# Peptides against a protein of PDB entry 4GMN, part 222

Target 1, 375 residues: chain A of PDB entry 4GMN
Amino acid sequence: RYANITLLALVTLASIGTDFQETLVKGNQGSRESPISAADEEWNGFDDADGDAMDVDQKSSSGEDQEEDYEEIDVKEDDEDDDDDSITSEMQADMERVVGADGTDDGDLEDLPTLRELIQTAVPQLIRLSNLPIDSDESLTIQSHALSALNNISWTISCLEFANGENANIHNAWYPTAKKIWRKTILPILEADSADLKLATQVTSLAWAVARVLHGETPTDGNPHRKFISLYHSSKQQAGGNSNSIEEPEDPFQGLGVKCIGVVGSLAHDPAPIEVNREVGVFLVTLLRQSNNVPPAEIVEALNQLFDIYGDEELACDKEVFWKDGFLKHLEEFLPKMRTLTKGIDKRTQPELRTRADEALLNLGRFVQYKKKHA

## One batch from the design tools (peptide; made by RFdiffusion4, then SolubleMPNN)

Design b2_p23_4_s1 (from b2_p23_4, 15 letters changed)
Fold by OpenDDE base, seed 1:
Order: C-alpha cells, then sequence, then structure tokens
Structure b2_p23_4_s1 (fold): chain B 375 residues (1-375), chain A 23 residues (1-23)
C-alpha cells in the first residue's frame, strides 16, 4: 500500500515537472517584452472525468482491531552536514560579486510558489527516495521513479535562460538544490558501480540536466567526468560484443553515449579545473578523430559541447587547452568528414538527426573561421 | 564570444531538448 502511494506521488511529481516546463515555455513565448511573470495562467487542476460510480456493496465484516505498534524508527540525523555550510558561504560571497549591488534578488520565489514548493519541499524528498538502500524490486522501482521526477524537474529548470542575469531568482533558488542532487543522488549512484544500464542511463540523464545549470561549478570531488567517460566506453564495449540489439533507443539523441557527452561537456565549462577541461576536451576531440565508429548523434553533441566550452577566447581553457593541445587542427581536419557524415543521413528516415547535423556542420565551419580570426 | 557573434542555434530544437529528455 505505501509503495503504491509513493509511486503515485512520484509519477505525479514527474508530471508536475513536465507541466511546469510547458507553462515556462508558454510564458516565454507570450512575453517577448516582459520577464516571465507566471502569474496569469491558473493551473486548472485535473478535470474530474466522469468516473462511473461503481456501487461497491458495503459488506460489513467486523475484522478485529489489531493495534500494530508502529515502532518509531529514530533516524539519527548524523550531524555531518557541517561541510555544506562553508561552501554555501563562499558561493554566496561570489554570487554577491556577480550580481551588481542594486539587485537584492535573493532566491526568493515569492512570485513562483509552485516552483518554490517543487525546489524546497518536493526535491529534498526525491533525493531521500533516490538514495534509499536497494533491498527489493520495490526499492528499485521507487528509486527509478524518484530519479525520473528529479530528471523532469532538473530538465525543466535547465531549459531556462540564465544568461545576463535572466531568471536570477530561479537560478539562485535552484543552485544549492542542484548541488545537493549532485552530491546526495548522482555521486552515490555512480560510486555503487551498478551493472544496471537502465539506472546508469537515468542517473546520466539527471546528471546532464543538473550539469547544464551548474556547468564548471559542478562539484569535482571523485572526478565524475572520468566516471562518465568510463561509462561511455563501457556502453560501447557491451554493444559491440553481443549482436543482441540492445535496442538503440528509436531516438538517436536518447542514447547513453549522447547523455555521457552532454554531462562531461557541461562539466568542462569555466570555471572547471583546467585538467578536467583538458581530459574532456581530449575525449571529445578523440571522438571526432574516431568518427567512423561513432554514431552521428554523438558527433553532433560532441561538436556542440566543443563550441560551448571553447567559444570564448577570454577563458583560461582557450589558451591552456584549446590552443596548447592543437584542437583547431583536429576540428579543421574533421570538417570534410562531417560534410560526408551529414550528407549520409537520410532526411526521410532521420529528419531531426539530419537537421541537427546540418546545423552542427554549419557551426563547425563558422567555429574554425572564428578561431582563426581570434588566434 | 562565438555564441554571440557567429553561432547559429535552432531555438526550437533547444526548447524541445527539455521535453525530449523528460521521462
Amino acid sequence: as target 1 above (375 residues)
Amino acid sequence: SFREEVRKRNLELTRELGKLYQQ
């Protein structure tokens, strides 16, 4: 009984995460001029569809009152939470430096009560449910649904624009919670070294959504970029051995390889440690060099990540990695291969993949020219 | 930056990314 209620609550939270994305996307389409005031669309709750009143006959059976003594499980709060406050104080001080003096837009979601409740009330419970000991198929199911709900919420928030101080209140409210998801959900699952490819795909999807907001400010403890690079390679080795089609997801962009590239690419953004940036940059450039054995969707994602990571010449990674490790030469040498790859994609069978590949090819040519101009 | 000067993004594809990766 409890599990079914928990599962229903988790499915409901996952649905709320998707519905919130639709509201945010609609708000951003209507207000070309004004910041997204989520004020005017009343979330009309579920229309009570006319469920036929099945007359369940009230048979009166007088079953005895067994007082089941609910032992109060005294969950000792182990006080190891002291290390999180020091990082929050330095982060607050750095945020106060980036937000110029006049905007005391504290992470106060006064105007966004639903988002506030999702971040402050729902997400902490989902983190707990995702980090439960796995002792049964039921606990695996709960973890999977908690990860799905966290994924949907995190993806929704990661689709907001935070550039130029846009949605700063949402960013500031989400940022500490995103770090908690990383530390308390993503890292423990990555460290458990589970052979479950489904779980690995779920956690990698969540990690990508979280890392799309945190970027290079994602905690580097335990070198998670190496874990995702290892997962990428392991996923390719398993697919190559058994000619049993692990059904490649019908969507080429849903593949574990694409998700791994998205995570590590996001982790490598400034202010990531230069060695993390280098290891990821070398990984991505190596995929382009080995492109004959790499799915086109992974090449598209790897290119997009390279453009985002190395698109700014003022960043330390431009001089210390991009130019120093000779990445421009590899991108220029890949340009004719990308033209061949893109032309090989059938527009009739794979229209999205072709469109994204045509865009990535266009941007690759422009990126090579840009970097030559700013050399 | 490359993003500001030169990069062409399909904003529709970028907006659909969240829907694509939701479960």
Scores: peptide ipSAE 0.282, ipTM 0.859, DockQ to the pose 0.596
Fold by OpenDDE base, seed 2:
Structure b2_p23_4_s1 (fold): chain B 375 residues (1-375), chain A 23 residues (1-23)
Amino acid sequence: as target 1 above (375 residues)
Amino acid sequence: SFREEVRKRNLELTRELGKLYQQ
C-alpha cells in the first residue's frame, strides 16, 4: 500500500516537472509573437486563361460494377484530447510569473508557490528516496522513480535563463538544493560503481541537469569529471563487446555518451579548477581527433561544450588551457571532417541530428574565426 | 564572448532540450 502511493506520488512529481517545462516553452514563445502585421498583400487573382473545353465524347459501356457499400465506419476517433489538464491554474500562474518577472534577488519564491513547494518540500524527499538502501526490487523501483522526478524537475529549472542575473530568485532557491542533489544523490550512486547502465544513464541525466546550473561551482570532491569520463569509456567498451545492444535510445542525443559529455563539459566551466578544465578539454578534443569511431550526436555535444567552455577570452582557461594546449589547431583540422560527417547524415531519416550537426558545423567555422581574431 | 558576438543557437532546440531529457 505505502509503496504504491509512493510510486504514484513519484510519477506525479515527474509529470509536474514535465508540465512546467511545456508551460515555460509556451510562455517563452508567446512573448516573441510580435504581431506579424498581416501585410494584406492583395493576392492578385490568377488570370482566367482561356482553357479550351475539349469535347471528348467517349460514350462507352455499362459495366454493372457492384457498389460495395463500404459502410464508412465513421470511427469517431474520439480525440481523447488527453488534455491532461495536469497543469493547474496555479502552475500556469507560476510559469507566467517566471517569464514576466524581474525576479527579486532574495531567493524568495513568495510569488512562485508551486515552484517553492517543489524545491523546498518535494526535492528533499526525492533525495531521501534516491538514497534508500537497495535491498529489494521495490527499493530499486522507488530509487528509479525518485531519480526520474529529480531529473525532470532539474531539467526544467536548468532551461531557465540565469545569465546576467535573470531569474536570480529561482537560481538562489535552487542552488543549495542542486548542491544537495549532487552530494547526496549523484556522488553516492557514482561511487557505488554499479554495472547497471540504466541507473548510470538516469544518474548521468540528472547530473547533467544539475551541472547545467552549477557549472564550475559543482562540488569537485572525488573528481566526478573522471568518473563520468570513465563511465563514457566503460559504456563504449560494453557496447562493443556484448551484442546485447543495450537498446541505444532511438534518439541519438539521449545516449549515455552524450549525457557524459554534457556533464563533464558543464563541470569544466569557470570557476572550475584549471586541471579539471584541462582534463575535460583534452577529453573533448580527443573525441574530435578520434571522430571516425564517435557517434555524430556525441561530436555535436562535444563541440557545443567546447564553444561554451572556451568562448570567453577573459577566462583563465582560455590562456592556460585553450591556447597553451593548442586546441585551435585541433578544431581547424577537424573542420573538414565535420563537413563530411554532417553531409553523411540523412536529412530524411535523422532530421534533428542533421539540423544540430549543421548548426555545430556553422558554429565551428565561426568559432575558429573568432579565436583567430581574439588571439 | 563567442556566445554574444557570433554563436548561433537554434532557440527551438534549446527550449525543447528540457523536454528531450525528461523521463
Scores: peptide ipSAE 0.273, ipTM 0.843, DockQ to the pose 0.591
Fold by OpenDDE base, seed 4:
Structure b2_p23_4_s1 (fold): chain B 375 residues (1-375), chain A 23 residues (1-23)
Amino acid sequence: as target 1 above (375 residues)
Amino acid sequence: SFREEVRKRNLELTRELGKLYQQ
């Protein structure tokens, strides 16, 4: 009884996190619809051409209509429009405020009561549930659902803009909670050294969402970047050995390898320790050098992370790592390989992967030019 | 920065990224 209520509550919290993100995406699309002036193109009516077409007469034959009484089996499509309107009017109002918030309110989450309760009340309980001793399949299920809910919430918040002081109230409320998720949920699971690839994928997805907000301010205790690099290599060794099709996620970007790259890339941003930045930078550049055996989605993510980490010449990592370790040369040498890789992706079968690879290729050429200009 | 001067990032892909990684 209590377990089923806990599971239902965790599923509901995960759904709330998803629906909250959907509303953010819809609200952000609506703000970019420049009013396409409905040009009232008067659809000029078809002319009533009176065409006088003629006579043809012919005849008669009398075939007997056997009325086969086809019983119309009235298949009532019970359109159970289970419009699970899981988005309460209050959640929708909170999201409309987040999308419309002119970032001037240094205030408490007073105007965002649902988001406040999610961060202050729900997330601390999810952290507790994710830290339960695993002693049964039930406790493992609870941990998985708690991680899913934390993942969905953390991803939703990580999609908010914070760079220009936008949503500063949300950032300030989330930041201590994000550090708590990292220290209490992510680190203990990474230290348990579980062979569970599902759990590793869940914790890595959560770690990426958290690290997308914390960046280089993510706690460096216990060298988590090395654990994710190790997990990356271990995941490649397992995929190569077992011909049991671990269902490769249909989406190339859902792979554990991509998630590991996203985490370690995010961890390496300023103000990360230069040693952490260097180890991550060397890892990412090494993937580009070994690209013949690296999935295209991982290359795209590794490039995006390199652009984000080393895109600012004012940062200490630019002088101490990028220039000192000669990363520009490796990026220049990779440019022709990236052109070949991108051209090898079929636009019809993998349109998203192709679009992201075309973008990453464009940015790689631009990044090399930018770094040469700012040398 | 490279982000400000030169980088083309599809912000829609960044927003869709959150949907992609939700479970």
Scores: peptide ipSAE 0.248, ipTM 0.836, DockQ to the pose 0.621
Fold by OpenDDE base, seed 5:
Structure b2_p23_4_s1 (fold): chain B 375 residues (1-375), chain A 23 residues (1-23)
Amino acid sequence: as target 1 above (375 residues)
Amino acid sequence: SFREEVRKRNLELTRELGKLYQQ
């Protein structure tokens, strides 16, 4: 009886976290439909010279366009009004305020009562439940659901903009709670060194969401970046050995490897210790050097992390790591490999992976040029 | 910074990131 009520409450809190994210995505789409001005910045292609135009006169054989009459299967959208009444009108109103709040108001969460109760009342209980002694399958289930709820809440908060004092009230309320999740939930689970890949995936997803807000201010106690790098390598060894490996998530970006890269990349941002930054930077650059044996989604994430970590020349890590350890050369040498990798992704079977790889390739070329200009 | 001057990011893919990693 008590177990079922606890599980229902945890599932409800996980749902609320997801529903907030959906509201945030929808609200931010409506406000930032600023037309992407197609600045037709003509890619001034390098005028590479003289290569002989071989006149391959391939006659276009006019294949008859068989208009295969695709019968529009009128899939009646059964409007199953799944009135998933999980979003209270108060929760929706709070998220609409968060999405609309470009306000630098250092104000308390007085205007965000649902978010306040989520951070101040629910999250501390979820942290407690994630730390229960595992003595039964029931306690393991409770831990898993508590981690899911913490993950969903933490991901939602990590999708808010906090740059330049945006959402400062939410940031200030979340920041001590995020540190508490890290110290009380994430670190103890990582230190237990469990062979449970499901638990490792859950804690790594949560760690990424938390680290996306804390960045280099994430607690460095026990060198967590090394634990996630070790977890990355351990996950690769297990996938190679058992053909009965847990079905690789159908989504290439849901892999434990991608999540590990996301965590360590986030941990390496300024003001992270230079040695933490260096160890992560070397790890990420090593993935690019070994790219023949690395999943494309992990390469995309590793590139995005490198751009975020080393995109500012005013940071200490630019001089002390990026330039000192010669990362530019490795990025330049990787450009032709990235072009081949990206072209090898089938647009029909993996459209998202292809789109994200095309973006990462574009940014890699731009990043190399940027770094050469700011050398 | 590279982020401010040069980086192209698909905003849709960035916004969906939270939903993608929720359980």
Scores: peptide ipSAE 0.263, ipTM 0.841, DockQ to the pose 0.589

Design b2_p23_4_s2 (from b2_p23_4, 17 letters changed)
Fold by OpenDDE base, seed 3:
Structure b2_p23_4_s2 (fold): chain B 375 residues (1-375), chain A 23 residues (1-23)
Amino acid sequence: as target 1 above (375 residues)
Amino acid sequence: EFKEEVRKRNLELTKFLGKLYQQ
């Protein structure tokens, strides 16, 4: 009884996290009508090839099915008051404030009551539920749902712009909570060294969402980047041995490998320790060197992380890692391989993977040119 | 240019990763 109520509450909190994200995505579409010249690459609509619908004349067999006079039992639809509209309206109002705030209002979280309650009230309970002793299948189910809710909330918050002091109020409220999720949920699960790939995928997804906000300020205790690199390699070894292919997620970017790359890439940003940055940078560059055995989505993510980590020449990691360890040569040598890889992706069957690979290829060319100019 | 493409990519990644939690 209490467990079913807890599970329902966790499912509801996971839904709330998703609905916030949908609202944020809709709001960010409306603000793009400002004339920043995004080259509208015209999405050339699928030319609906006029497939001649063969008129299969299915003959009307007039079966005289007897009108059995089923008395309409007037089931009074009790108007279940759609109290659901009120929560969505408050959530929408909070997200419209976050998206529509042209970033000058150092607004207090007092103006974002729903987001405040998620961060201050819900997340601390989710952390508690995710860190309960596992003693039953019920406790495993509670942990999984708590991780799902934490994941959705953390991803939604990681979708906000925090550059140049934008959303500083939300960042300042989230930052200590994100560190608490890391220390109280993510690290204990990673330290338990579970062979459960489902749990590993959930915790790695959450870790990526959290690390997308904390970056190099993510707690370095226990060398979590090495744990995620190890998890990456372990996941590849298991996929090669057991014909129990865990159903590869239909989306190539949902793979545990992509999530591991996203986490470690985020952990390597400034102000990460130079040795953490180096170990991650070497890992990412090694994936490019071994690209023949790496899924295209992981290559796209690894490139993107390398661009984000080493895109600033003023950072210590540029001199001490990028230039010192000769990463430019490896990126330049990878350009022709990336062109071949990208061209091998079918635009019809994998349109998103192709688009993201085309972008990553373009950015790789630009990045190599940039680094050669600043050598 | 390059920093702006990185920012644009981060926004697209965000939208993409967002669709994944709707399942």
Scores: peptide ipSAE 0.020, ipTM 0.648, DockQ to the pose 0.567
Fold by OpenDDE base, seed 1:
Structure b2_p23_4_s2 (fold): chain B 375 residues (1-375), chain A 23 residues (1-23)
Amino acid sequence: as target 1 above (375 residues)
Amino acid sequence: EFKEEVRKRNLELTKFLGKLYQQ
């Protein structure tokens, strides 16, 4: 009973996170009525899907009324009242610890009461539910739904512009909570080193959404960038061994490899430690060098991350990593390979991947020219 | 001039990337 209520609450919170995303996106984009089916899809990024609405003919299969006789299971009220108070007191104590001691001015969200309640009330509970001991399929399901809700909320907030002090109130409210998601949800799951690729994909998606806001201010404790690089390599080793189709997600940008690149790229932004930036930069440049064995979507993401990390010549990473480690040469040598890769993508079968690859190719040419003028 | 063009290009790149993610 409680688990079904918890699951319904988690699905509702995930839906609210998606509805907020749609509202924020619709606030910036004119009325394109693509109904994203908000209920079952973990938001994993912006679908630029100009997807032609295939009219799925609802064939009304008249399934017969099987009157399943719901036997009224007389669940004896065994008065084990003691365990429920323990959960609520720890919930309150964890809420107080999540709201507590760093009296950073929680950005005044007086004008945004629903967002305030999502950040201050819902997210602490989702963090708790994501940290429950996994002892059953039910606890695993609760964790998965809690991660999905955290993912959708975190992605939605990551769509806001925070540049130049825009949305500073939201940023200030989210920033401490995002660090708590990182420390309390993401790091413990990454430390558990689970062989569950589904869980790894969910936590990596959440980590990307969180890192898109925190960037180089993401907690560096335990070198999480190395864990995501390790996860990237492990995922490739598993896919190479068993010819059982791990169904590559229909969207090439939803792959665990892309998500790992997105996370580590985001972690490497200023003010990240120069050695973190270097390790990530070397990883990304190594993907370009090995591009013959790398999916095109991962190459697109790796290029975008390299442009974002090294786009500013005033940052310490430009001198200490980009120029010092000779990244310009590798990018210039990759330019003809990128042209070949992009031309190899069929516009009819993979229109989005082709568009994003054409853009990444254009930007690579501009970036190389930019860096050559500033050498 | 040049710093303003880099800042404007970084802002155009961040707005382009931000718009590429927001489009």
Scores: peptide ipSAE 0.017, ipTM 0.596, DockQ to the pose 0.122
Fold by OpenDDE base, seed 4:
Structure b2_p23_4_s2 (fold): chain B 375 residues (1-375), chain A 23 residues (1-23)
Amino acid sequence: as target 1 above (375 residues)
Amino acid sequence: EFKEEVRKRNLELTKFLGKLYQQ
């Protein structure tokens, strides 16, 4: 009885996190897709669908108007769900405020009641539930759903702009909570060293979402970057050995390898310790050197992380790691390989991967040129 | 230039996110 109520509450919180995210992602287009399907969808990242609308001149071929008489299935909207509309309306109103807030109000989350309740009330309970002793399949299920809810909330918040002091109120409210998720949920699961790849994927997704906000201010206790690097390598060894491939996610960017790269890349940002930055930078550059055996999506993510980490010449990591360890040479040597890799991606079967690879290739060329001018 | 391009990518991500937020 309590388990089912807890599971329902976790599904509801995951749904709220997803609906909040969908409201953030789909904007004010009132396509209410049913919240039930969204609760099982763990958001695993924002795909930068830069729909560069290539003006394909669709030549007007006058195909004949076959009036197929679509019978209006009069779906009676049963009026009973008035309460769900209220929550969605409050969440939408919070979104409109997050968008409309000129980032000048250092104010409390008073104007963001839904987000406030998510951060202050829901997340602390989710952290508690994710830390339950695993003694049953039920406790494992509760942990999984708590991780999914934390993931969706954390990803949603990680989609907010915090640069230049934007959303400072949300950042200030989230920051201590994000550190708490890291210390109380992520680290203990990573320390348990479970062979459960599902759990590893969930915690790594959550870790990426959290690290996208905390960056180099993520707690370095227990060298989590090394644990994610080890997880990256272990995941590759398991995929190579068992022809019972765990269903590689249809989306190449949802792979555990990509998530590990995203986490460690995020952890390596300033003000991360130079040693952490170096170990991550060497890992990422090593992936590029070994690119013949690395999935294209992981190469794209590794490049993006390298650009974000080393894009600022004023940072200590530029001098102490990038230049000192000769990363420019490795990036320059990788440029022709990246061109080959990108051209090898079929635009028809993997349009997104191709678009992101084309972008990463462009940025690699620009980055190499930039670094050569500033050498 | 590239600082501005990473910043532009982040700002385009932010504007894309912010446009997703404004739709």
Scores: peptide ipSAE 0.027, ipTM 0.612, DockQ to the pose 0.140; fails the geometry check
Fold by OpenDDE base, seed 5:
Structure b2_p23_4_s2 (fold): chain B 375 residues (1-375), chain A 23 residues (1-23)
Amino acid sequence: as target 1 above (375 residues)
Amino acid sequence: EFKEEVRKRNLELTKFLGKLYQQ
């Protein structure tokens, strides 16, 4: 009885976190009804001042349109209006306020009562539940659901803009709680060194969401970047040996490898210690050098993390790591391999992976040119 | 797109919750 009520409450909190994220994403897309075509999501870290447009004369070779008669599989959208009205009108109103709040001042979460209760009341209980002694399958189930709820909440908050003091009230309320999740939930699970790949995937997803807000201000206690790098390598060794099909997630970007890259990339941002940045940067560049044995989605994530970490030339890591360790040469040598990799992805079977690989390839070319100009 | 990918990255939980509600 008490277990079922606790599980129901955890499932409800996980749903709340997901629905809140959906509303945030839809609200941010609605304000961007300019169809910035997927081609115009330029990595905004480069001042576009003197881009000599390489006139890639794409001579459209008119290959004959073989009209392959795609039988419209009339997938009846059974509009199962699962009116899972789990989004309370109060939560929707809080999300609409968060999405519409261009730069609300250092005000208390007074105007965001649902988000306030989520951060101040729910998250501390979820942290407690994620730290229960694992003495039964029931305790393990409670931990998994608590981690899921923390993951969804943390990811939702990580989708807010915090640049230039945007959403400063939410950032200031979340920041100490995010550090508490890191120290009380993430670190203890990572230190337990469990062979449970499901638990490792859950904690790594949560760690990425938290690290996307904390960046280089993420607590460095116990060198967490090395633990995630070790987890990355351990996950690759297990996948190669046991044909126990842990069903690779249907989405290539949900893999534990991608999540590990996302965490360590986020941890390496300024103001991270230069030694942490260097160890992560060397790890990411090493993936590119070994790309023949690395999943394409992990290459895409590793590239994006390298752009985000080393895009600003004013940061100490540019001089002390990027230039000093010769990363530009490795990126330039990888450019032709990335072109081959991207072209090898089937647009029909893996459209999202192909689009993100095409974008990462474009950004790699731009990044290499930028760094050569600013050398 | 990137924010939608972050949505998709958590939608495994929505699919899990959707599978929990379909039971």
Scores: peptide ipSAE 0.022, ipTM 0.548, DockQ to the pose 0.088

